# Designs tried in a protein design run: peptides against a protein of PDB entry 8BZL. Part 10

Target 1, 228 residues: chain A of PDB entry 8BZL
Amino acid sequence: SYDRAITVFSPDGHLFQVEYAQEAVKKGSTAVGVRGRDIVVLGVEKKSVAKLQDERTVRKICALDDNVCMAFAGLTADARIVINRARVECQSHRLTVEDPVTVEYITRYIASLKQRYTQSNGRRPFGISALIVGFDFDGTPRLYQTDPSGTYHAWKANAIGRGAKSVREFLEKNYTDEAIETDDLTIKLVIKALLEVVQSGGKNIELAVMRRDQSLKILNPEEIEKYV
Target 2, 242 residues: chain B of PDB entry 8BZL
Amino acid sequence: SRRYDSRTTIFSPEGRLYQVEYAMEAIGHAGTCLGILANDGVLLAAERRNIHKLLDEVFFSEKIYKLNEDMACSVAGITSDANVLTNELRLIAQRYLLQYQEPIPCEQLVTALCDIKQAYTQFGGKRPFGVSLLYIGWDKHYGFQLYQSDPSGNYGGWKATCIGNNSAAAVSMLKQDYKEGEMTLKSALALAIKVLNKTMDVSKLSAEKVEIATLTRENGKTVIRVLKQKEVEQLIKKHEEE

## One batch from the design tools (peptide; aimed at target 1 K60, target 2 R16 N154)

Design b1_p9_6 (made by RFdiffusion4)
Pose (drawn by RFdiffusion4):
Structure b1_p9_6 (pose): chain A 225 residues (1-47, 50-199, 201-228), chain B 238 residues (1-200, 205-242), chain P 9 residues (1-9); non-standard residues A62 YCM
Amino acid sequence: SYDRAITVFSPDGHLFQVEYAQEAVKKGSTAVGVRGRDIVVLGVEKKAKLQDERTVRKICALDDNVCMAFAGLTADARIVINRARVECQSHRLTVEDPVTVEYITRYIASLKQRYTQSNGRRPFGISALIVGFDFDGTPRLYQTDPSGTYHAWKANAIGRGAKSVREFLEKNYTDEAIETDDLTIKLVIKALLEVVQGGKNIELAVMRRDQSLKILNPEEIEKYV
Amino acid sequence: SRRYDSRTTIFSPEGRLYQVEYAMEAIGHAGTCLGILANDGVLLAAERRNIHKLLDEVFFSEKIYKLNEDMACSVAGITSDANVLTNELRLIAQRYLLQYQEPIPCEQLVTALCDIKQAYTQFGGKRPFGVSLLYIGWDKHYGFQLYQSDPSGNYGGWKATCIGNNSAAAVSMLKQDYKEGEMTLKSALALAIKVLNKTMLSAEKVEIATLTRENGKTVIRVLKQKEVEQLIKKHEEE
Amino acid sequence: SSIVESLFS
């Protein structure tokens, strides 16, 4: 089989294929995640008439208690999502507990990292925001990128214009903003309206403590706008 | 040998996949192919690129392929690659029927093939398939459905779409004329002739298939030349 | 441009 080293070091210590994978993420639609007191919210920018909205969604459930949003190559994302879904079930089988948000994040990050050091393969061209709750009810938000690095965040953005949205969230992520569920959803819509020039072209989802993923209707989003 | 390896599965500096993009270029030079969803069925309209006089026409169709009892598809791009992929679609549909004893839902068949196409872009060092497919079908979950896939493995559901030559012009005509939720098969047939009329008119140059439900059973039929010649006459009056 | 954008659709 094909064994060419695709990801290699360059002078100065750069891994060019990873950096190029990060460029693919910037070409992706904006995704925003906010961790609230008892709620986590994901929002994504949408790119059209005659298209079935159900089939092209950027927010996916990995397990009953964990879901994710992504930016970058949509085909690479389907592969990573299905790999994570299989791992969530393997964990329930072996430990008899649902996966922690951290556990599945670590798994997705290590999968991505393996694709930066394996022969015959290019890196995954996606970043992911992963949200959910732990056994003790603690809300979580993690980010993964193509290098396999992962971190926890109070709030974050990935994809096109992520730098601008991040700077908005830095100034606006306060206790007042995450005091209630309505204000937590509102902060995500405001963060997206910063780069979407829009309001009717946004998808949004909410996850509450042990209540599973709820995707909001267009009519419910129009009320906030 | 590293010297002769064209490295078909790497990123460009901008995060692009050049072989995928070049494959899409090949599809844009293929015969026009479009699909329209309506309340009582789904249709595929395709430009025949085999319009030579000395051709025999031995099959019931040239560009439209039955995948299982409830599904059909059409292709744009490299014909040989399309043969490999359509054979694989039939195998996936039968593997699902064997396992679950029920027909494969349409989206599950599209996802399964797209995973194969995505693998060719990430590892193996091979050129990708130069094929875009339109899928039409019916399942107990979502009823009548239309899907499109491209060489990277991306797919999406559509009420109407077009692939191949002059597809951008065709998508424009569909946005203007497609009445969302009010289309019947007869009106969708009329719109298909109208679209092919601008982007390409003769019955020998076109191929039309319809998918409908009759007595709880799926019917996939290629329209005879007589029915197509009558549809072309009915439009010229407009 | 549209072909490139399609990868991220």

Design b1_p9_6_s1 (made by RFdiffusion4, then SolubleMPNN; from b1_p9_6, 3 letters changed)
Fold by OpenDDE base, seed 4:
Structure b1_p9_6_s1 (fold): chain B 228 residues (1-228), chain C 242 residues (1-242), chain A 9 residues (1-9)
Amino acid sequence: as target 1 above (228 residues)
Amino acid sequence: as target 2 above (242 residues)
Amino acid sequence: DSIAESLFE
């Protein structure tokens, strides 16, 4: 019954709880990230907000700091814990180092946190993957992805969640230097990628854009429709 | 799947947390709690089930708890778990007040408890709390607010919602009758009675079986009031006349 | 399962 053990390897070398946590990620709605030349874009499938629910409290994209944003897929409550830890670290870094975190730094922090939860008998893995985007102090746009195992990599473009496979396939075919030549084209690429898995078009997409030396901007539905 | 329901903090092969799901299912059998947000206030309405004649003290409020001067909550689920969580809410609120010399924002109190709930789903040797909560409150940031949280540590803001027994039916009714932007506290109270009357599946709703609390603002202060039985009777009577 | 789906975003 190795599949029930939190931190025990199976005879064939599997960490089942980590693998199952990855399955939990697939239960989440789709998120996509794209790194442009001078822009980073996050797009998410907007979960149908129940009638009478306050949309303000439903957030799949969040800021970790002024220069870093994150989208996640998987267990919502788990995500909140990770987000909070990351935010605290970002502030701590500013206090101790007197500079904002690099995107890689905060990604590594999150990854390390996740990894620890795969190796402690008293803890289950986090059931989330995350796309982390932002700008380093030197103005370089960055995109990273983390998974429940604590593994992280830098990407030009990537996707997580239930429709990630289809979105990734689209991006592999369509991500070119020409496709990201301008900010608008980059945004359009994200929208097109999401439309591979989102049925009702622009109304069910949330887009966040961060440009160099600018704060995170969440596009309104009207702005999104301009790119569809 | 019997194989993965015995341990509290593990994923199933399909990535599910069955113990959390089972806790949520159990809450579905608890007494009904309603929350409705109005323009001029917010209310909680809860089913009172323990009307035992041999109870020494008529608990003024079985399911509705004052948390601080600006917030109250109602609970659905395991009573002992509810007591622990409501106490924790009060402590969190007081610690915040002491530290910052201002009342804790409503959402921040909710999230603080939700983080605790989440922890009990992730750490070994713990089981999920078998409790869902509705929170009502006022703060200077968002005014009147209504929140719902569940055993997973997930929460959301609502205009109106329901937890406990027949919650799905109640939510459906709320969706039909809730008028966004036009809801007064008076109309909200009437709606609460209407929904409870149908949800509790009682031919005649009795005031002894219903607890109602309202949260309003008067002269720049929050007022939390549990309605007297006579007031609830009047609301029921009005509903019957319509 | 509606309960299961509610846990994920």
Scores: peptide ipSAE 0.365, ipTM 0.808, DockQ to the pose 0.751
OpenDDE base, seeds 1, 2, 3, 5: peptide ipSAE 0.230, 0.247, 0.296, 0.044; ipTM 0.671, 0.686, 0.684, 0.563

Design b1_p9_6_s2 (made by RFdiffusion4, then SolubleMPNN; from b1_p9_6, 3 letters changed)
Fold by OpenDDE base, seed 4:
Structure b1_p9_6_s2 (fold): chain B 228 residues (1-228), chain C 242 residues (1-242), chain A 9 residues (1-9)
Amino acid sequence: as target 1 above (228 residues)
Amino acid sequence: as target 2 above (242 residues)
Amino acid sequence: DSIAESLFL
């Protein structure tokens, strides 16, 4: 059956394993990214951590480099592979080009990696989408999304995972120049967007903020509550 | 869906990896293994099922494996898969030591194996490993640590956890009785016996059916010790007296 | 399904 073939097109031109990998992404908790004027913000639905589990080992937001971070939705183990490859590439780029990667460059690298796993027999697609945010060396904030197919696009705002549709609908209505006029407003926009799908408010939200010329900051629950 | 269980490296229409899920389900029928993190050490306790009178070698541990001087693991699942993975863990740890002239950090060893496990879920012609592992260790970065990994290549750090038979019930009991910040190795051992006594499908818990290993620090060195049967008997006796 | 859910973040 064409649905079981990893790299075979269906008669109607579908790559079913890629489409099914996109369904795997929808099983992940929601992640949202917003590009502000001088800020990029990632927000994620915090998966309920088991009482006896170490929270440090459950992360949906990670740094790829000093100027780039990523949130993902989908298969956790697949994400780790992609993250590790991306981190290695970021370091390699610094060594070979003597500059940090652009957000577009590392996104394209990740996208190319994913694409190869859609075209190679004996490899299934990665079951993850990613939101990749950061700053280029010129100080321009960037947001990209990539999916299991290896496609990528630049966004002003986007969402991935289970609640992505509702969050995107919210962002389409509420993303305005006024809504991102300040860093605080941008953060509030992300929180409001997540609250469309996240129950119990700020306690179930993780937020990462990157400002121009600053490192990634993960907000603590108390900081998040100030914006709710 | 039964329709997608024949191939290891395909998504179902709903985005599920059924072969990974089935491997995890199979592990649920394996012998119980539990791990508990304490302030002064970490332990593994495992159900010993293969008590055969004709076993020539005194298996000091059927399910607990020393990985290096600072780490040990226990396994639930397919024995042959367990042997392959534990050997790979040892090799990874040794290669790291040779390359960097220092012991591999605990989480790095876990992740290295988890990347292998993940690969077996993504590359064709391979099946997932039918094995979950508990890892105990010490390193200079995080001190005493407990990790769990599954066939997917996912892992997590834990204060206490259980894999194998009746793991859900065991985890529930651990959640009730585990006292954060107050857990000594002594109390952890008592808790392990308590949980095993309730979760093992045995009429009476006996020392012959339980393997326990502790990892402690003595004089700036890691000490991994498998408890003697007499020591386990004493722990069981103490529990029966309470 | 708890097993299925455990695979995803």
Scores: peptide ipSAE 0.425, ipTM 0.800, DockQ to the pose 0.760
OpenDDE base, seeds 1, 2, 3, 5: peptide ipSAE 0.297, 0.313, 0.416, 0.322; ipTM 0.699, 0.710, 0.804, 0.713

Design b1_p9_6_s3 (made by RFdiffusion4, then SolubleMPNN; from b1_p9_6, 4 letters changed)
Fold by OpenDDE base, seed 3:
Structure b1_p9_6_s3 (fold): chain B 228 residues (1-228), chain C 242 residues (1-242), chain A 9 residues (1-9)
Amino acid sequence: as target 1 above (228 residues)
Amino acid sequence: as target 2 above (242 residues)
Amino acid sequence: DEIAESLFE
């Protein structure tokens, strides 16, 4: 059975384990990324935090470096491995090249890591997709997506997870130059996009904003409600 | 669906890792372990199931393990797997201490083990560990802490939680009775007894069937203490009188 | 289902 072999192509040229890993991604909660003019925004559907759980330990959005952050969808434990390796690479790059990574560089690193896990019989693919946003050292905002196969592309806006299709359809219709003319409008766009799939309004949304030459800011619920 | 059950590190067509899920299911049949975070300490309470009268080595604690001077854990699941993981935790903690000349932060120790657990779900030829752990600890960064980890390599911080048999019911009870910001170690101990009394599949709760450890700070040092049987008896008695 | 859901974020 070709679907059981990790690194075997089907007669039709499919890598089933990679495709199944993509199905794992769809089981994750929705994440959205939008590139504005001078801002990048990540929005995620909050998984209901159990009562008595420490919210600090439940994060779908994380910083990879001062200039790069990532949201993921899929297997949480897999994501942690990828995040840790990416963070190490970001620091290593600063030490060896004496500059922070470009968003494309770190995306390519993550993509390469994922690809390697699709080509080893001793390893299953990572069950995660990621939205990687940040600023290059020249001040250019960037948004990239990577999937379990190790493919990656640059985007103006994109979504991953269970509600990604609906969110993408919304973004395709509503992402315009006018819609991202200001930072606030860009944030509103992300919120509106998430509201297509998230129930109960802004309380179930986590939003992270990175502006040029500024650190990652996670908005509190009160701040989010101002945009709803 | 059954075809994907036999391989340890493959996705199902639906994107599920069945071996991880089955490992977690197996843990549901293990003895109950509780963790409760208080303002002045943190505790673990665990069910003793294997009271074998012929056991020569009275293990002071069957399910609660001291990891270092600042951390302890309890385990639910396969005993052999538990032994491997607890030893690994101790090794990780010692290596860190040697390298940095300070104790490993609690969350960092938890994540280090979780990375190992995750690896056993991703690398071929390996099966998931059939073990969930509760961790209690103190560090200078976050103070008293309680963590839970499972076979997937996921973990989370908790104010109170439960693993093993009847864990869902226990968690429900904890949610009802846990008073955020007002929990003393004394009240936490009472709550632990209350929950165990209801969740353990025993007619009557006995001190012989319960292990309790507390982690406190005294004079700027962490103190991990396993309660004596008499102390546990007193706690049970107090509960019965209420 | 609960176990399965717990694996994903």
Scores: peptide ipSAE 0.388, ipTM 0.783, DockQ to the pose 0.783
OpenDDE base, seeds 1, 2, 4, 5: peptide ipSAE 0.287, 0.051, 0.411, 0.323; ipTM 0.690, 0.555, 0.811, 0.712; seed 4 fails the geometry check

Design b1_p9_6_s4 (made by RFdiffusion4, then SolubleMPNN; from b1_p9_6, 3 letters changed)
Fold by OpenDDE base, seed 3:
Structure b1_p9_6_s4 (fold): chain B 228 residues (1-228), chain C 242 residues (1-242), chain A 9 residues (1-9)
Amino acid sequence: as target 1 above (228 residues)
Amino acid sequence: as target 2 above (242 residues)
Amino acid sequence: DEIAESLFS
């Protein structure tokens, strides 16, 4: 029997609901993030959009602010809550501190939010992991990951979701300074990484690119095919 | 220890939210509701299952609710839950209007309710709402819109979709017959009747068993109209003659 | 199964 208590440690020190939330993440489609020299790239496996569904309402990559983007894996509705909270915080920070958030700051905020939902008997953990990318105001590209437990770390490259293990293995082998020497190479690296788990090639990949001092750009399928 | 047994907002070992899934399953047994987006309007068509002869005030619409001047919705699932959610939608819309002195954008109203639905999947002592909704609306941002939401708090925009009984079959039919870019409200109405005729568990489709509402723009104003029974009869008759 | 899958992205 699994522990149905949300905020109870097992005798061996496990928070089962947090671990189960991590399993929920694995049910999500794959997302990958890569930090280049002057670029950050998010790639996601496109969930098959049903015919007659409006593609506008199906997003796995979203902007949190002008300088920060997020991809997630796990429960879609949970993600919306986290995204909304993060967006509010980004705006609040601009108002109070008069600067945009650092990527680390907003990651920590999200992580703290998640952690709080692991410690209240009245709340279940968020069933979501997130890859958060962007640029700090000093122009430094950043990539962070956070999981349902509220832990977060900075990464050069990482992946979340169903195919994350395979993608990470690929990245561990192929992420080199040479592989990210240019923006185009960095994008290619993300695509190649996703192709490890995506069967239908470039048509089932969504890519978001953020360059220094530039807005988030979602690549269209034609642009993606140029890198394949 | 027993307090935990009553908690519905827990993950399974596999990371599933079974109570949400079960709520969605329950909706599959509800009356069929269709939504179709056209170039010149959007419509909802819903099955009326309980025609009680002794009902005193037959509400003009049992399954279709006006939310504000620019939006309406249809519900599939637990009636009591539906009443709570539709009331909440109206309140959200009114609060927005009061605060901003303009109507709430369609998607924003949908997401506001979806956030509430999501909360009932995450906070202890709550159960998921056993209701899916179709929303039709118009706003200055996106024009005519059709949305679907479910007990999880997930939502999506649609050109055409179906919830409730035989929804999968209905969606398949819509996929076959929906002509993107060429859908008029008239053709959408005909399509709705066609799909309902095949998906409703009735021997013969009758006007008394179908509610249809259309949302159009006239002279720069949104008009939400529930079709009269005679109008529905004409639509059915036309379908039978084809 | 389809319902379960619909909850995740």
Scores: peptide ipSAE 0.393, ipTM 0.763, DockQ to the pose 0.763
OpenDDE base, seeds 1, 2, 4, 5: peptide ipSAE 0.317, 0.321, 0.420, 0.202; ipTM 0.700, 0.706, 0.793, 0.599; seed 4 fails the geometry check

Design b1_p9_7 (made by RFdiffusion4)
Pose (drawn by RFdiffusion4):
Structure b1_p9_7 (pose): chain A 225 residues (1-47, 50-199, 201-228), chain B 238 residues (1-200, 205-242), chain P 9 residues (1-9); non-standard residues A62 YCM
Amino acid sequence: SYDRAITVFSPDGHLFQVEYAQEAVKKGSTAVGVRGRDIVVLGVEKKAKLQDERTVRKICALDDNVCMAFAGLTADARIVINRARVECQSHRLTVEDPVTVEYITRYIASLKQRYTQSNGRRPFGISALIVGFDFDGTPRLYQTDPSGTYHAWKANAIGRGAKSVREFLEKNYTDEAIETDDLTIKLVIKALLEVVQGGKNIELAVMRRDQSLKILNPEEIEKYV
Amino acid sequence: SRRYDSRTTIFSPEGRLYQVEYAMEAIGHAGTCLGILANDGVLLAAERRNIHKLLDEVFFSEKIYKLNEDMACSVAGITSDANVLTNELRLIAQRYLLQYQEPIPCEQLVTALCDIKQAYTQFGGKRPFGVSLLYIGWDKHYGFQLYQSDPSGNYGGWKATCIGNNSAAAVSMLKQDYKEGEMTLKSALALAIKVLNKTMLSAEKVEIATLTRENGKTVIRVLKQKEVEQLIKKHEEE
Amino acid sequence: SSITESLFS
């Protein structure tokens, strides 16, 4: 089989294929995640008439207690999502507990890191925001990128214009903003309206303590706008 | 040998996949192919690129392929690659029926093939398949459905879409004329002739298939030349 | 281009 080293070091210590994978993420639609007090919210920018909205979603459930949003190559994202879904079931089988948000994040990150050091393969061209709750009810938000690095965040953005949205969230992520569920959802819509020039072209989802993923209707989103 | 390896599965500096993009270029030079969803069925309309006089026409169709009892598809791009992929689609549909004893839902069949196409872009060092497919079908979950896939393995559901030559012009005509939720098969057939009329008219130059439900059973039929010639006459009056 | 954008759609 094909054994070419695709990801290699360059002078100065750069891994060019990873950096190029990060460029693919920037070409992706904006995704925003906010961790609230007892709620986590994900929002995504949408690119069309005659298209079935159900089939092209950027927010996916990995398990009953964990879901994710992504930016970048949509085909690479389907592969990573289905790998993570299989791992969530393997964990329930072996430990008899649902996966922690951190566990599945670590798994997705290590999968991505393996694709930066394996022969015959290019890196995954996606970043992911992963949200959910732990056993003790603690809300979580993590980010993964193509290098395999992962971190926890109070709030974050990935994809096109992520730098601008991040700077908005830095100034606006306060206790008042995450005091209630309605204000937590509102902060995500405001963060997206910063780069979407729109309001009717946004998808949003909410996850509450042990209540599973709820995707908001267009009519419910129009009320906030 | 590193010297002769064209490196088909790497990123460009901008995060692009050049082989995928070049494959899409090949599809844009293929015969026009479009699909339209309606309340009582789905249809595929395709430009025949085999319009030579000395051809025999031995099959019931040239560009439209039955995948299982409830599904059909059409292709744009490299014909040989399309043969490999359509054979694989039939195998996936039968593997699902064997396992679950029920027909594969349409989206599950599209996802399964797209995973194969995505793998060719990430590892193996091979050129990708130069094929875009339109899928039409019916399942107990979502009823009548239309899907499109491209060489990277991306797919999406559509009420109407077009692939191949002049597809951008065709998508424009569909946005204007398609009445969302009010389309019948008769009107969808009329719109298909209208769209092919601009982007290309003769019955020998086109191929039309319809998918409907009759007595709880799926019917996939290629329209005879007589029925196509009558549809072409009915439009010229407009 | 539209072809390039299709990878991210």

Design b1_p9_7_s1 (made by RFdiffusion4, then SolubleMPNN; from b1_p9_7, 4 letters changed)
Fold by OpenDDE base, seed 4:
Structure b1_p9_7_s1 (fold): chain B 228 residues (1-228), chain C 242 residues (1-242), chain A 9 residues (1-9)
Amino acid sequence: as target 1 above (228 residues)
Amino acid sequence: as target 2 above (242 residues)
Amino acid sequence: SEIAERLFE
């Protein structure tokens, strides 16, 4: 059965394990990324944190470097592996090249890592997609997406996870130059997009904002409510 | 669904890792382990199922393992897997200490093992470890800590949690009775007994069936102590009087 | 399943 073989193409050219890994991504909570003029914004659906769980250990948005952050959807443990590898590469790049990575560079690194795990009989694909946002050293905001196959593309806006289809449809309709004219409008766009799939408003949304020459900022619930 | 049950490292058509899920299901049938974080300490309480009369009276903790001077863990699941993982934890901790001349931070030790667990879910020729762990520890960064990890390599920090048999019921009870910010080690011990009394499939809770370890700080040092049977008996007695 | 949901974020 071709569906059991990790690295075998089906007669019709499918890599089933990669496709199934993409299905795994759909089981993850929704994440959305939007590139503004001078801002990048990540928004995620907050998984209901158990009452006794430490919120510190529940993170869907993470920094890869000072100028790059990532949101993911899919297998949490797989994500940790990718994040760690990416962080190491970011630091290595700083040491060897003496400059921070470009967002494209680190995206390509992650994509290559994922691709390798689709071409080895001894490895299953990573069950994660990622939205990678940040600023290049020249101040250009960037948004990239990677999937389990190791493909990556640059986006103006995109979404991953269970509600990604609905969010993307919303973004396709509402992403305009006017909608991202200001930082605040860009943030509002992300929130509105997430509200297509998230119930109970701002309490179930986590937002990360990175502005040019600024560090990643995670908005608190009160700050988010100002945009709702 | 049945067709994908035999291979560890493949996704189902629905994107599920059934071997990992099955490992987690198996752990649900293991002996109960509780962890509770208090302001002045952290504890593990574990069900002792193997009370064999022929076991040597040196009651070593069957389910609670000291990892280093600042951390301990309890295990639920396959004993052999647990032994391998606990040994690995000790090795990781020692290598870190040797390399950096300071104790490994608690979360870093947990994540190191979780990366190993994750690898066993992704690489061919490997099966998931059939073990969940509770970790208790102290470090200078976060103080007293409680973590839970599962066969997937996922982990989380907790104020209180439970793994193994009747874990869902135990967690529900903990949610009801745990008072954040007001939990003392004494109250945590009482809560542990209360929860175990209700969740263990025994008619009467006895000290011989429960292992309890506490982790505290005394004079700037971490103290890990396994409670004596008499101490556990007193806790049970106190609970019965209430 | 509850178990399955725990694997994903």
Scores: peptide ipSAE 0.364, ipTM 0.803, DockQ to the pose 0.761
OpenDDE base, seeds 1, 2, 3, 5: peptide ipSAE 0.339, 0.362, 0.341, 0.349; ipTM 0.772, 0.791, 0.778, 0.798

